# Peptides against a protein of PDB entry 3PBP, part 107

Target 1, 203 residues: chain A of PDB entry 3PBP
Amino acid sequence: LNEKDLNLILNKSLVMYESLDSTTDVIVKRNVIKQLQFVSKLHENWNSRFGKVDIQKEYRLAKVQGPFTINPFPGELYDYTATNIATILIDNGQNEIVCVSFDDGSLILLFKDLEMSMSWDVDNYVYNNSLVLIERVKLQREIKSLITLPEQLGKLYVISDNIIQQVNFMSWASTLSKCINESDLNPLAGLKFESKLEDIATI
Target 2, 203 residues: chain A of PDB entry 3PBP as posed
Amino acid sequence: LNEKDLNLILNKSLVMYESLDSTTDVIVKRNVIKQLQFVSKLHENWNSRFGKVDIQKEYRLAKVQGPFTINPFPGELYDYTATNIATILIDNGQNEIVCVSFDDGSLILLFKDLEMSMSWDVDNYVYNNSLVLIERVKLQREIKSLITLPEQLGKLYVISDNIIQQVNFMSWASTLSKSINESDLNPLAGLKFESKLEDIATI

## One batch from the design tools (peptide; made by RFdiffusion4, then SolubleMPNN)

Design b2_p17_5_s3 (from b2_p17_5, 8 letters changed)
Fold by OpenDDE base, seed 3:
Structure b2_p17_5_s3 (fold): chain B 203 residues (1-203), chain A 17 residues (1-17)
Amino acid sequence: as target 1 above (203 residues)
Amino acid sequence: MSIKEKIGEFLIKKAKE
């Protein structure tokens, strides 16, 4: 079993979990959950053995050089290090939310308010990487990895040492998508930018 | 100003509240 295979199995397990509904047999539900737990544990072990992707270098470089800006940047996170980054689709029109994790266990959800592409490559300097803070989610745990599934809009899976959690932000992202597509800000009025956090499985 | 930029401004304002 290699990393690619493990990731594939993990993704499959997550998809299976999401397919569960009120009509699903209890035994099936239990089996799917157990499978997810097992695979997640394997994934954790893999990450522990081979390390996790750290975006610290790129993040710091971008910050120092000014191509990457987060507005507002949470003051509490100033001294913490970004550990993971993920991009989550919120519609079929390719609108995206950017998520960055930090070593304090925080997630920030970010909106790209400019159509400039993010570049982390020093050789491809982009001057205008503007990201706007939507929400900060405090998990208070070591985040090992961020997983997104293309078929699951507005959902992010967070893997830590002992748990897999799902962050679902479609409650506000659907409205955001509508605003973009219709060029109308009115639906944002009174909208709460609070994502739903769900424990999926213990590891 | 694009719709995305306007959304950005809205979000920034909200974050400061």
Scores: peptide ipSAE 0.638, ipTM 0.954, DockQ to the pose 0.403
Fold by OpenDDE base, seed 4:
Structure b2_p17_5_s3 (fold): chain B 203 residues (1-203), chain A 17 residues (1-17)
Amino acid sequence: as target 1 above (203 residues)
Amino acid sequence: MSIKEKIGEFLIKKAKE
């Protein structure tokens, strides 16, 4: 990840955050906030590894809670920059998967293994700083944007230069949801974490 | 350890295999 690219992504995320108002859909607002948090954490990790990047004072209002850690982080992606972040609902109970795209055309699907106490209290925002790798999807395309639809569980739309693709991970996410809701790990045994990729439209 | 933390450990172990 080039520092310049990370700053660009951060700026874009901040602009999106600032565009949020009282009329913004709650799900959209949550997604933008989560994206901003993720990018901010990536920035902190970058700063820890490569030195302090001056985040303009004006965005300090978002208490960047601690660096996000992705475990395991694919070694091949150390040289690449994150380009987009999305959060996808997998059930109606607020269980979610985090997706991050990279400039090599890879998508990583991530699990939040720490419970965020959703404190609506701005002062007590416990951001989950731990992300666990579930799957890497190699698209080998420049990813322009990630889109999610609230009514479509476990589906991510990836927009590239000429194609919109759907990533469907309900094949494993339904089982994951069940494991969380029932507090039982047994259904994970033998489960394949392979998402379905489908071309939806040419642009 | 919460169920989510246990799932996390499981996934990390699987990724290393």
Scores: peptide ipSAE 0.652, ipTM 0.951, DockQ to the pose 0.506
Fold by OpenDDE base, seed 5:
Structure b2_p17_5_s3 (fold): chain B 203 residues (1-203), chain A 17 residues (1-17)
Amino acid sequence: as target 1 above (203 residues)
Amino acid sequence: MSIKEKIGEFLIKKAKE
């Protein structure tokens, strides 16, 4: 079992879990939950064994994407290290939110306000990726992995030591999507950028 | 200024409040 296979199994397990409803047979529900718990434990063990991908290093190595600037960068996170990154689709038009986790247990949700542009600095061709802070979510847990499912818009799954949590930001992302698609900022006025955090399974 | 850039400016202002 390689990392790709494990991720695939985890994704399938999450999809099956999400498909459960009040009409689902109790035995089926129990089996799906047990499967999800098992796969989640495997995923945690995998991450622990192979080490956390230092995203900061990988982002630096991804010279092709250039330096990312986060504005404003939360001052409280200056001394902490980014641990995971994920991109979450918010509509079928390929609008997306970027999420970065930190070793203090924080998540930041980011908006790409500029398309990837190449800027020529005097000495080096640098890609400038502008990211704007939308929300900081404090989980106060060691974040092991971030998982997204393409069929689940505006949802992020966070795996920590003992729990899988869902971050749902469709409360504001649907409005954001509308603003982008309709080229109208008015719906953003008064909008609260507060995501919903829910525990979905214990590990 | 594109709509995304305008959204970015809006969000930056909001984050500073």
Scores: peptide ipSAE 0.633, ipTM 0.954, DockQ to the pose 0.404
Fold by OpenDDE base, seed 1:
Structure b2_p17_5_s3 (fold): chain B 203 residues (1-203), chain A 17 residues (1-17)
Amino acid sequence: as target 1 above (203 residues)
Amino acid sequence: MSIKEKIGEFLIKKAKE
């Protein structure tokens, strides 16, 4: 997930939020608010690390259609702050996993099941955006940074305290990649979405 | 529905189990 994508997500979340009215179901309203708050936290952290982005300008200039969804929403992480975000390639075909870290020491691995899109033309249709929760990895450490290496597919390096840990999710990501590329869902049956965590180095 | 969407649905279903 890059800055542009995050901004897009935020914009979509805002649009969804703005669609709420007095007749909106309480559950729906709650979910939208939670989602918006989640994305806002991500955006805040992004801005703090990479500089402030004027999301309002983009929001005004682009028509964002359709909601952004996170399914299932990580309710247990709602009160926590997202600290880092990374995108990890799982194959050479540009399939990727999104990883977000939280201040409770959790990592969530997310799948983009829909393409993120923005229309600068009010008359153009824009697809919905969605992220799907694959796995939660609880490190119980203060996560300082996430590092990815382009040559290492399905691997995420987590820097916490004085330790670098590797999260390797190729155990399931290879199958996922295959499913995408071959347009066959069957191999996912019975697959365990459990990443391997390994200590790599002390720093 | 695209394969990615189908995968998404699968994952959501799995998460609810």
Scores: peptide ipSAE 0.651, ipTM 0.950, DockQ to the pose 0.571

Design b2_p17_5_s4 (from b2_p17_5, 8 letters changed)
Fold by OpenDDE base, seed 2:
Structure b2_p17_5_s4 (fold): chain B 203 residues (1-203), chain A 17 residues (1-17)
Amino acid sequence: as target 1 above (203 residues)
Amino acid sequence: MSIKEKIGKFLIEKALA
């Protein structure tokens, strides 16, 4: 993590914090506050070591609208609750991966195969966003926030209690992007969906 | 079926295997 990246994360955290109001969901509010506190501390440590850093105004906003359905839903997560949601671009053509964190410390990476789907239940025709499971990453930490950077494709930053980690899934996402853009499934055969996890900083 | 739907089907099958 370099100075520019830290500034971007901090800026995003500030923007999110400033967007909070009385109508904001309690869980969202808590996560944003925790994110800001953690990132601010990280920034303070950075300034102490390297001098004052101006916060950049560049940021990217990506959101997923609910409700959504995950297929298949991992059995191990039935007893756990989703805590955070983020979207990460994998190319410059608006292809993206959806990430959902759970209170067991799991992060699932999801593919949007449909923008909106109708329930096939005869008694309930409610529209949901369709999300397909790609990968589960077990962090075994309390995930406070998920952060994306505008110029970093296929990268997700996970903020937990005392650490910020990077999840890099471009090893498979580049191929996935190609499949989508070229309308060819062949490159997907034999592809290993395994992301790289790296520690960025500890507090 | 769109390419995204086909990819989705592929991924579901893989996840269930």
Scores: peptide ipSAE 0.656, ipTM 0.953, DockQ to the pose 0.466
Fold by OpenDDE base, seed 1:
Structure b2_p17_5_s4 (fold): chain B 203 residues (1-203), chain A 17 residues (1-17)
Amino acid sequence: as target 1 above (203 residues)
Amino acid sequence: MSIKEKIGKFLIEKALA
C-alpha cells in the first residue's frame, strides 16, 4: 500500500477533471471521468480501512503539476471498485511500477512513462503526466492488501482472505529496466508481459 | 521524446492491439 501514490493519482485526477471544458475531446472526458471514479473509490476504500486522508495540501501543489491520465484503462474494470495501490521499484535507478487492485480480484500494473511535470495552465495539456497499462493480472479473489519490500525488486505481495501470493514481474521488468537505462527499445520486441504468480503462505 | 515516452507508446500500442 502506498498512500503517497494514492494521493498523487487522486490529486492529479482531480486536476485533470477540473481542466475539462467544452473543447475537450469526448473520449478524453470519458476517460477522465472514469479515472476519477476509480481513484475516488480507491480513496473511499482507503479512508474506510485506514482513516481519513487529507489531500488538500497535495492538491494545492497538484494544481500546478498538470493533467494526469491512465492509458488504456481496461473497460472491464470501469464498473469495479479500486481497492489498493502500491508502487514497486524495479531497479535501483528509481524506475517503478504502479499497481492498482480492484474488487473483482484484478491487478493492473502500470508504467510511468512521463516524469512529473509542471504546468502553469491547468488547461494546457502540453505537460502531461501519465500511467500506461502493462498487464492485468486476474486473481479471482478479494484483495485485502498489497505489500512491497524495498529489498525485493519487482515483487508484489498480495494478501487475500486465506493466502499470501507473490506477483513477480521481473521476467519483463528487468528488460524494461534495461531499456530505460540503456535508452534502447529493441529488447521489448517480443517480450511477454506476464507476471509470475506464486503462493507464498496460507493464512 | 524520452525513452520512457517511447516505451509508453509501445505499451499503449500493444495494449490496444
Scores: peptide ipSAE 0.658, ipTM 0.953, DockQ to the pose 0.612
Fold by OpenDDE base, seed 5:
Structure b2_p17_5_s4 (fold): chain B 203 residues (1-203), chain A 17 residues (1-17)
Amino acid sequence: as target 1 above (203 residues)
Amino acid sequence: MSIKEKIGKFLIEKALA
C-alpha cells in the first residue's frame, strides 16, 4: 500500500459510512464501521511513520497553491505550529473554505476573499493569497490528518490519536455560498459562524 | 469592491469585535 492507495481506501470507507441509514442491515453497518476504524488506524500509523507535513508557523503560509496571509491571525496561536491544511468545497460553483490545523489541537476555517494576486518586490516576484478568519474550533487533540470528500460539501474529517471527527460547517457555509452567488451581503448579518462537531468512529 | 472582498471585510470586522 502506498499513500495514495491508503487515502483512496479511507475515502471509500468514509463514503460508505455516510451512506448508512436506519434501513441499513445491522451486519452491513457493523462491517462498514469496523472497516472505517481499521483503515483510519492504518492512516494514523502511516502518518506517524513518514512524518507529518509541517506547515510554517508564520503568519504567512507557503504551499503549492502559493503563499497565504491569514487575517486576522489568532493571537492565541502565535506560539503554535500549523500542522495540516485542507480545502473544502461549499457548493458546486467552486466556492471553497480553507482549513488549517495547529499542534494545540485547533482548527481555523478561512475564507478566500481575493483572487491570487502578484506582488513585485525589488528582487522577488511573490504571489499573495488572502485568507480571512471565519471560525476557530478547539479540538484539544493531536490532529494527524485532515480529509475532505468532494461529494460532501462543507464537511471536514479530522483524524486524531484515537478518533475520527466530522466538522460540518454547512450551517453557515450555505448562507455564505448564497451571498457569493447572489452578490448580496445581507444574509450574513446575524449569522452564527459555529460549526458542528461529531464523533464518527473510534480508532 | 467585489462581493468576496466585501465578505472578507465583514468577517474581519466580526473577528476583531
Scores: peptide ipSAE 0.647, ipTM 0.956, DockQ to the pose 0.423
Fold by OpenDDE base, seed 4:
Structure b2_p17_5_s4 (fold): chain B 203 residues (1-203), chain A 17 residues (1-17)
Amino acid sequence: as target 1 above (203 residues)
Amino acid sequence: MSIKEKIGKFLIEKALA
C-alpha cells in the first residue's frame, strides 16, 4: 500500500459513512462506522511512520468523535490496508468480536474494552473507539467478503475467490463471554486465543 | 476499572509478550 491507496480507501470510507441514512440496515451502519474507525487508525499509523498530515482530519474527528486506538496494532500490518469489517456476536447479549481483514490475507480479531454504547442517530453516531488485539489469523488469500450469521455465535465466514472458510473462535470466545457476564477475569488464565479455521465450500 | 477494561489490559499484556 502506498499513501495514494490509503487516501483513496479513506475517502471511500468517508463517502460510505455519509451515505448512511435512516433506511440503512443496522448491520451495514455498524460495519461502515467500524470500517471508518479502522481506516482512520491506519491513516494515523501511516502518519506516525512517515510524518504525514491527515487528509480531512477535521471531518473525521467531527463525524466519528475523535481518534481510535487499536492496542497493539500489529506492526506487520502497517503496510497493508483494511479491506473488510465484520462484527460477530459471541453471546445472546451485546458482547461481540470485531474482525478486520487486510489485503495481505490477514484477519485480526478485536475486543472492545469499553462499555458498549452505540447510537444510530444519523446526525450523531456514538460508538466505542478503543479496540484490543486478540488474535491474528493469516489466511494468505484475497478476502472478498466477511459474512456472519445471526444464529451462529462466534463464527465468521470468509469468502475468497475459490473458497469459503469458517473461522470459529468459540473456543475462547465462550470463556470471554463468561468473564464479561460474570465479571470474573480468572477463566482467562491459560486460555489460548486460537481460532479454528475450516474449509466450508469450494466456489 | 470495569471488567472489560481489565480484560483489555490482560489481552494487551498477552499480545505484547
Scores: peptide ipSAE 0.660, ipTM 0.953, DockQ to the pose 0.539

Design b2_p17_6_s1 (from b2_p17_6, 8 letters changed)
Fold by OpenDDE base, seed 3:
Structure b2_p17_6_s1 (fold): chain B 203 residues (1-203), chain A 17 residues (1-17)
Amino acid sequence: as target 1 above (203 residues)
Amino acid sequence: SSHEENILKAVGNKIKS
């Protein structure tokens, strides 16, 4: 995710939240609230790093319904704070993986199954997961920054206090890309969604 | 697994989009 994408997710999440009413299913309401809280934390952290304007406090505290839902939501990370976000290309066709880091040293890799520009339909919220959890990588380090290189598909560089590590997920992302391009899900059967972690340099 | 199923569904949605 870049700043523009994050803002879009936030806006959509806010719209979803505002669409909640007394007739909304309790489970849906709860999920939307959790999503909004997550996105709000991401946005806050993003803004703090890049000097952007914070979301209005009222929205940050509001219960959320939004088109961008992480499913399944990583419940273990609910109480942790998102620290960094990055978008990694996996092919030349603009397929991307979203990575979010947390202050517990975890990375989550997410797949965007829906177009971010898509208008949200409240009736389809339960089934429209914008972001799907693929993998959680526990680094157990304080993650300072995430770096991506456009020429390096499916690779993420994680900078911590004393080390730069590469997360390479092309082991599964290549198959994912193929499935999308060929409109065939069969190659995903039995695929292990495990990224390769490698130490690149000590700092 | 439920995890695999979720990913499959997501990719399926992407393909249909």
Scores: peptide ipSAE 0.538, ipTM 0.925, DockQ to the pose 0.483
Fold by OpenDDE base, seed 4:
Structure b2_p17_6_s1 (fold): chain B 203 residues (1-203), chain A 17 residues (1-17)
Amino acid sequence: as target 1 above (203 residues)
Amino acid sequence: SSHEENILKAVGNKIKS
């Protein structure tokens, strides 16, 4: 198994988990959960073995003078190091939320107010992107990886040492998407930007 | 709040882009 294969298996397991409903057979539910737990453990072991993706280089780029400017940047996070980054689709268009994890166990959810020309190639010219803070989620865990599934809008999976958690921000992202698509800001009035956090499986 | 205003401005900018 290589890392790519493991990620594919993990993704499949997560999709299967989300497919579970009240009509699903109890045995099937148990099997899916067990599989998810197993794959999550493997993923953690893999990440520990092969080292963290050198996010340090990408994070160095996320500093105020880097390709990403976060406004406002939470003062509390100034001394913390970003550990992971993910982009989550919120609709079938091109509206996305950027998530950055930090070594204090925090997640920040960010909105891009300008078109991102993201080149993840360190050697490529990266345009400065303006990112606006929407929400800070404090997990208080060492975040090992962030996983997104293209078919699951507004959902982020966070893998830590002993748990996989789902962050669901469709409570506000659906409204955000609507506002953008309809060019109407009115629905944002009074909207609470609070994501739902759910424990999916213990590792 | 200032936070809400920042989000509104950002979304507004996106709409105008």
Scores: peptide ipSAE 0.538, ipTM 0.930, DockQ to the pose 0.295
Fold by OpenDDE base, seed 2:
Structure b2_p17_6_s1 (fold): chain B 203 residues (1-203), chain A 17 residues (1-17)
Amino acid sequence: as target 1 above (203 residues)
Amino acid sequence: SSHEENILKAVGNKIKS
């Protein structure tokens, strides 16, 4: 995930938010608002670390690809602040997992997809589901940094105050990669999406 | 589960993209 991607996500979320009206289901409204809050927190985090992201004000003047969504939206995360973000390659074909850390000491592992979903407000209106939640990893510590090594597929290094931990999700990511590359979903059946957490070094 | 279904659907969409 880069600045451009984050800007796109935020713009999509804003478009979706602005599409809400009096006929929109209350639950849907709440979910959209929660998503916007989540993305806003990501944006704040990004701005604090890498500078301000310019948001396009005229986002409705062009055709929109679709709103940003997390499927399912992790309902508890809108109450927390995103602290770090990283992208981890899972193969040499540029398949990747997006990881976001939060101030509750948890990580979410997300898959970027292009799922098309129907809008709630207009029949036959289609938008994309941008991110799908694969796994939540609870570390129960303050996460200072996320480090990835390009040569180490499916591995994320989490730095806290006193320890470096490795999150290894190749247990499921290898299968995921295979499914994508071979265009076969069958190997995903019954797969457990549980990453391995290992202490690497004390600080 | 709905979780598994969501992942399957996402991967399916990626394959078709």
Scores: peptide ipSAE 0.541, ipTM 0.926, DockQ to the pose 0.402
Fold by OpenDDE base, seed 5:
Structure b2_p17_6_s1 (fold): chain B 203 residues (1-203), chain A 17 residues (1-17)
Amino acid sequence: as target 1 above (203 residues)
Amino acid sequence: SSHEENILKAVGNKIKS
């Protein structure tokens, strides 16, 4: 079993979990949950063995210092290290949210407002990537992995020491998507950018 | 709020792109 296979199994397990409803047989539900728990535990162990793919602090710095800029960057996170990154689709039109986790247990949800651009000069190389902070979610857990499923819009799965949690931000992302697609900013007025957090499974 | 304004500006930029 390699990392790719493990991720595939984990994703399948998550999809199966999300397919559960009130009409699903109790035995089936139990089996799916047990499988998810088992695979999640394996995934955590696997990640710990390979080491965390830490995102260098420089990635969050200003345009001239890193590949992208987060505006505004939460000042309190300057002392912490980014640990994971994920991209979550919010519609079928290629609108997406970027999520970065930190070693303090925080998640930041970011919106990419501009396309990636590069400035090439003999004496200078600069990325022009703009990410805008939408929300900070404080989990206060060691975040081991971030998982996204392409068929699940606006959902992020967070794997920590003993739990899988789902972050669902479709409460605001659906409006955001609509605004972009319809070229109308009005629905954003007064919108609360608060994601829903729920426990999916204990590991 | 400044936070809301930042988001609005960002979405505006995306729309214009």
Scores: peptide ipSAE 0.539, ipTM 0.930, DockQ to the pose 0.322

Design b2_p17_6_s2 (from b2_p17_6, 11 letters changed)
Fold by OpenDDE base, seed 5:
Structure b2_p17_6_s2 (fold): chain B 203 residues (1-203), chain A 17 residues (1-17)
Amino acid sequence: as target 1 above (203 residues)
Amino acid sequence: SSMEQLIIQAVQNKIKS
């Protein structure tokens, strides 16, 4: 994910949010609001790095209560700040997972294919935009940086105080890759989206 | 970067052990 792509997703999310009215399906409303909140946090992180894209503060604070309450993810992370972002290849066909870290020690793993996202409907983590939440990994530590190695498919290295950890999500990403490449979502049925966490080294 | 090299070395050491 680059600045151009993020800006496109943000603008799309804003347009979708502003189009909401009383006739809009409640699930759509929730997903749009959820998407906007998430993208706002992502944008804040990106803006701190590049300083080129600006959004109005009102959009960052957009929140609807009552029947429009957002699910815990990313709703639970509303009070937290995005700290890092990384993109990880899952195959040689250039399919990618987006990872965002937060200051509570959480990692969010996301898929950015819109068409796939619209039909996925896994654990109610569906977004109406290009990003779909797949998994949340709680590290319970301050994340300093996210590093990927091009030769290591489906692996993310997380650096925190005195430790390097590997997040390996190929247990499900290999199936996802197959589904994308074959245009068949059937293998995703019953798939457990749980990554493996391993300590690599102390620093 | 130095950090990337550190990770690569750590991973290699882990594989060897």
Scores: peptide ipSAE 0.188, ipTM 0.801, DockQ to the pose 0.019
Fold by OpenDDE base, seed 3:
Structure b2_p17_6_s2 (fold): chain B 203 residues (1-203), chain A 17 residues (1-17)
Amino acid sequence: as target 1 above (203 residues)
Amino acid sequence: SSMEQLIIQAVQNKIKS
């Protein structure tokens, strides 16, 4: 990871945060706040010189992101930098997946629930008990933006220079949400964490 | 004009195709 690139992402996230006001949609607020919390924490772990970003109480729509570390960081991505971040709802209980894109065209899908993560006896990597790597999706393209639609649970739209693609991870996310809501991890056994990619449009 | 609108339109067009 390049520190300069992380700073760029952080700056973009801060600009988004600064644009929030009392008239901003609740969903937009939530997404921006969660993005900022995540990115700022990533930056703090990378460079201790960057202090904590305080979020005003009026904008607190989600739990404060705690200490975060990706350890081990996926080896293949070590030489690449993050480009975008998004949070995607997987159910009406407001369980979410965090998605981070990299400049190699990879997407990583992460889960933030600490308590559930520590209880998993799965081949998933637990990173400092803060995030669990669920899936890596390789797009092999330059990702310009990540977009979510509030009415589209478990779907992420990826925009590149010439194409809009949909990432649908409900094949496993529905089971994950059930496990969380029912406090039963048994259904995760043998579950294949593979999302579906679909081309939506050429642009 | 918004990116969201573009995506929504694209999705709708895809469904209709």
Scores: peptide ipSAE 0.189, ipTM 0.794, DockQ to the pose 0.021
Fold by OpenDDE base, seed 4:
Structure b2_p17_6_s2 (fold): chain B 203 residues (1-203), chain A 17 residues (1-17)
Amino acid sequence: as target 1 above (203 residues)
Amino acid sequence: SSMEQLIIQAVQNKIKS
């Protein structure tokens, strides 16, 4: 993801938010609001003119559901601000993991799933979030930058003031890649989503 | 940024070593 992509997500989130009314399902309302809040926090990274969205008070009190369909956004991170974003390839098929850092030192590894959308039908509705939480990595440091290297699949380099750390998530990402490419989620059964952290250099 | 590029280069060098 980049600024343009984030803007797109923000716009979609806003459209979804604007579509909310008194007849909207409570769960949908909650998810849309949390999604919008999440995206707004992400957007602060670029100091965009639309980085902050004023959510109407009537929706602000919605229960925490998280913006993610599966594996909800950690509730405690709603109090923190996103600081960096990076996209990391996990295979040659252009499957990607999205990483978002927060000012508490957390990294969230996300899978970009279905396009964010809401479809209404007479008897049903479809609400899809574009992001699924896979793993939260707590670094407990101020993250200055997220860096990816060419031909380094499933590796993210985290730069703080005095250290470069590598986050290697290929332990699970390789399986995820396989699942995506083969359209079979069975290999994910029992898989531990735990990335490996390694100090690369002191700076 | 230029700084990031320098860091990237350093990381690459570390990986190669």
Scores: peptide ipSAE 0.172, ipTM 0.784, DockQ to the pose 0.019
Fold by OpenDDE base, seed 2:
Structure b2_p17_6_s2 (fold): chain B 203 residues (1-203), chain A 17 residues (1-17)
Amino acid sequence: as target 1 above (203 residues)
Amino acid sequence: SSMEQLIIQAVQNKIKS
């Protein structure tokens, strides 16, 4: 997701959120709140990395809940809650992986299938945004924070209670990047989507 | 947050070492 997309959807979400009242349909309320929470978290991560638009504190602190579909969604995660979201660049062409952490200690690495677009009205909520599941990394730790460094392509840093770990997924992400840029998915056949975990520091 | 930045710096220092 790029800055333009995030800002656009965030603005829409904020407008809808501010319009909520006691007469608003329950489904609309739920969808708007979930949408805002998700987008706010993504925007926060974006801002932390690139120094972009500031989000109000109330929105930054929202829990990670999104209306996006994940295909396929890991069955084991049905009973767990998303805790953090981060986006990681995999090349200089702005291709990125979306990472979501869960309270079971899992990380899921996702790729955007469709461009982000949302539509709301008084009685309807429409979305078509989907993410493709690439890999699930099971850390079995309480994940406190996700950190990305712009100079570190395809690397995610996970902060837990007593450890910082690096997740390096460039083993497959480099191939994915090439496939996307060249519009040729053939090299993905037989590719193993297994990231490398490394302990960086004990804290 | 300040805490996040502190951690980022620590990670960066570790990477550079």
Scores: peptide ipSAE 0.162, ipTM 0.778, DockQ to the pose 0.019

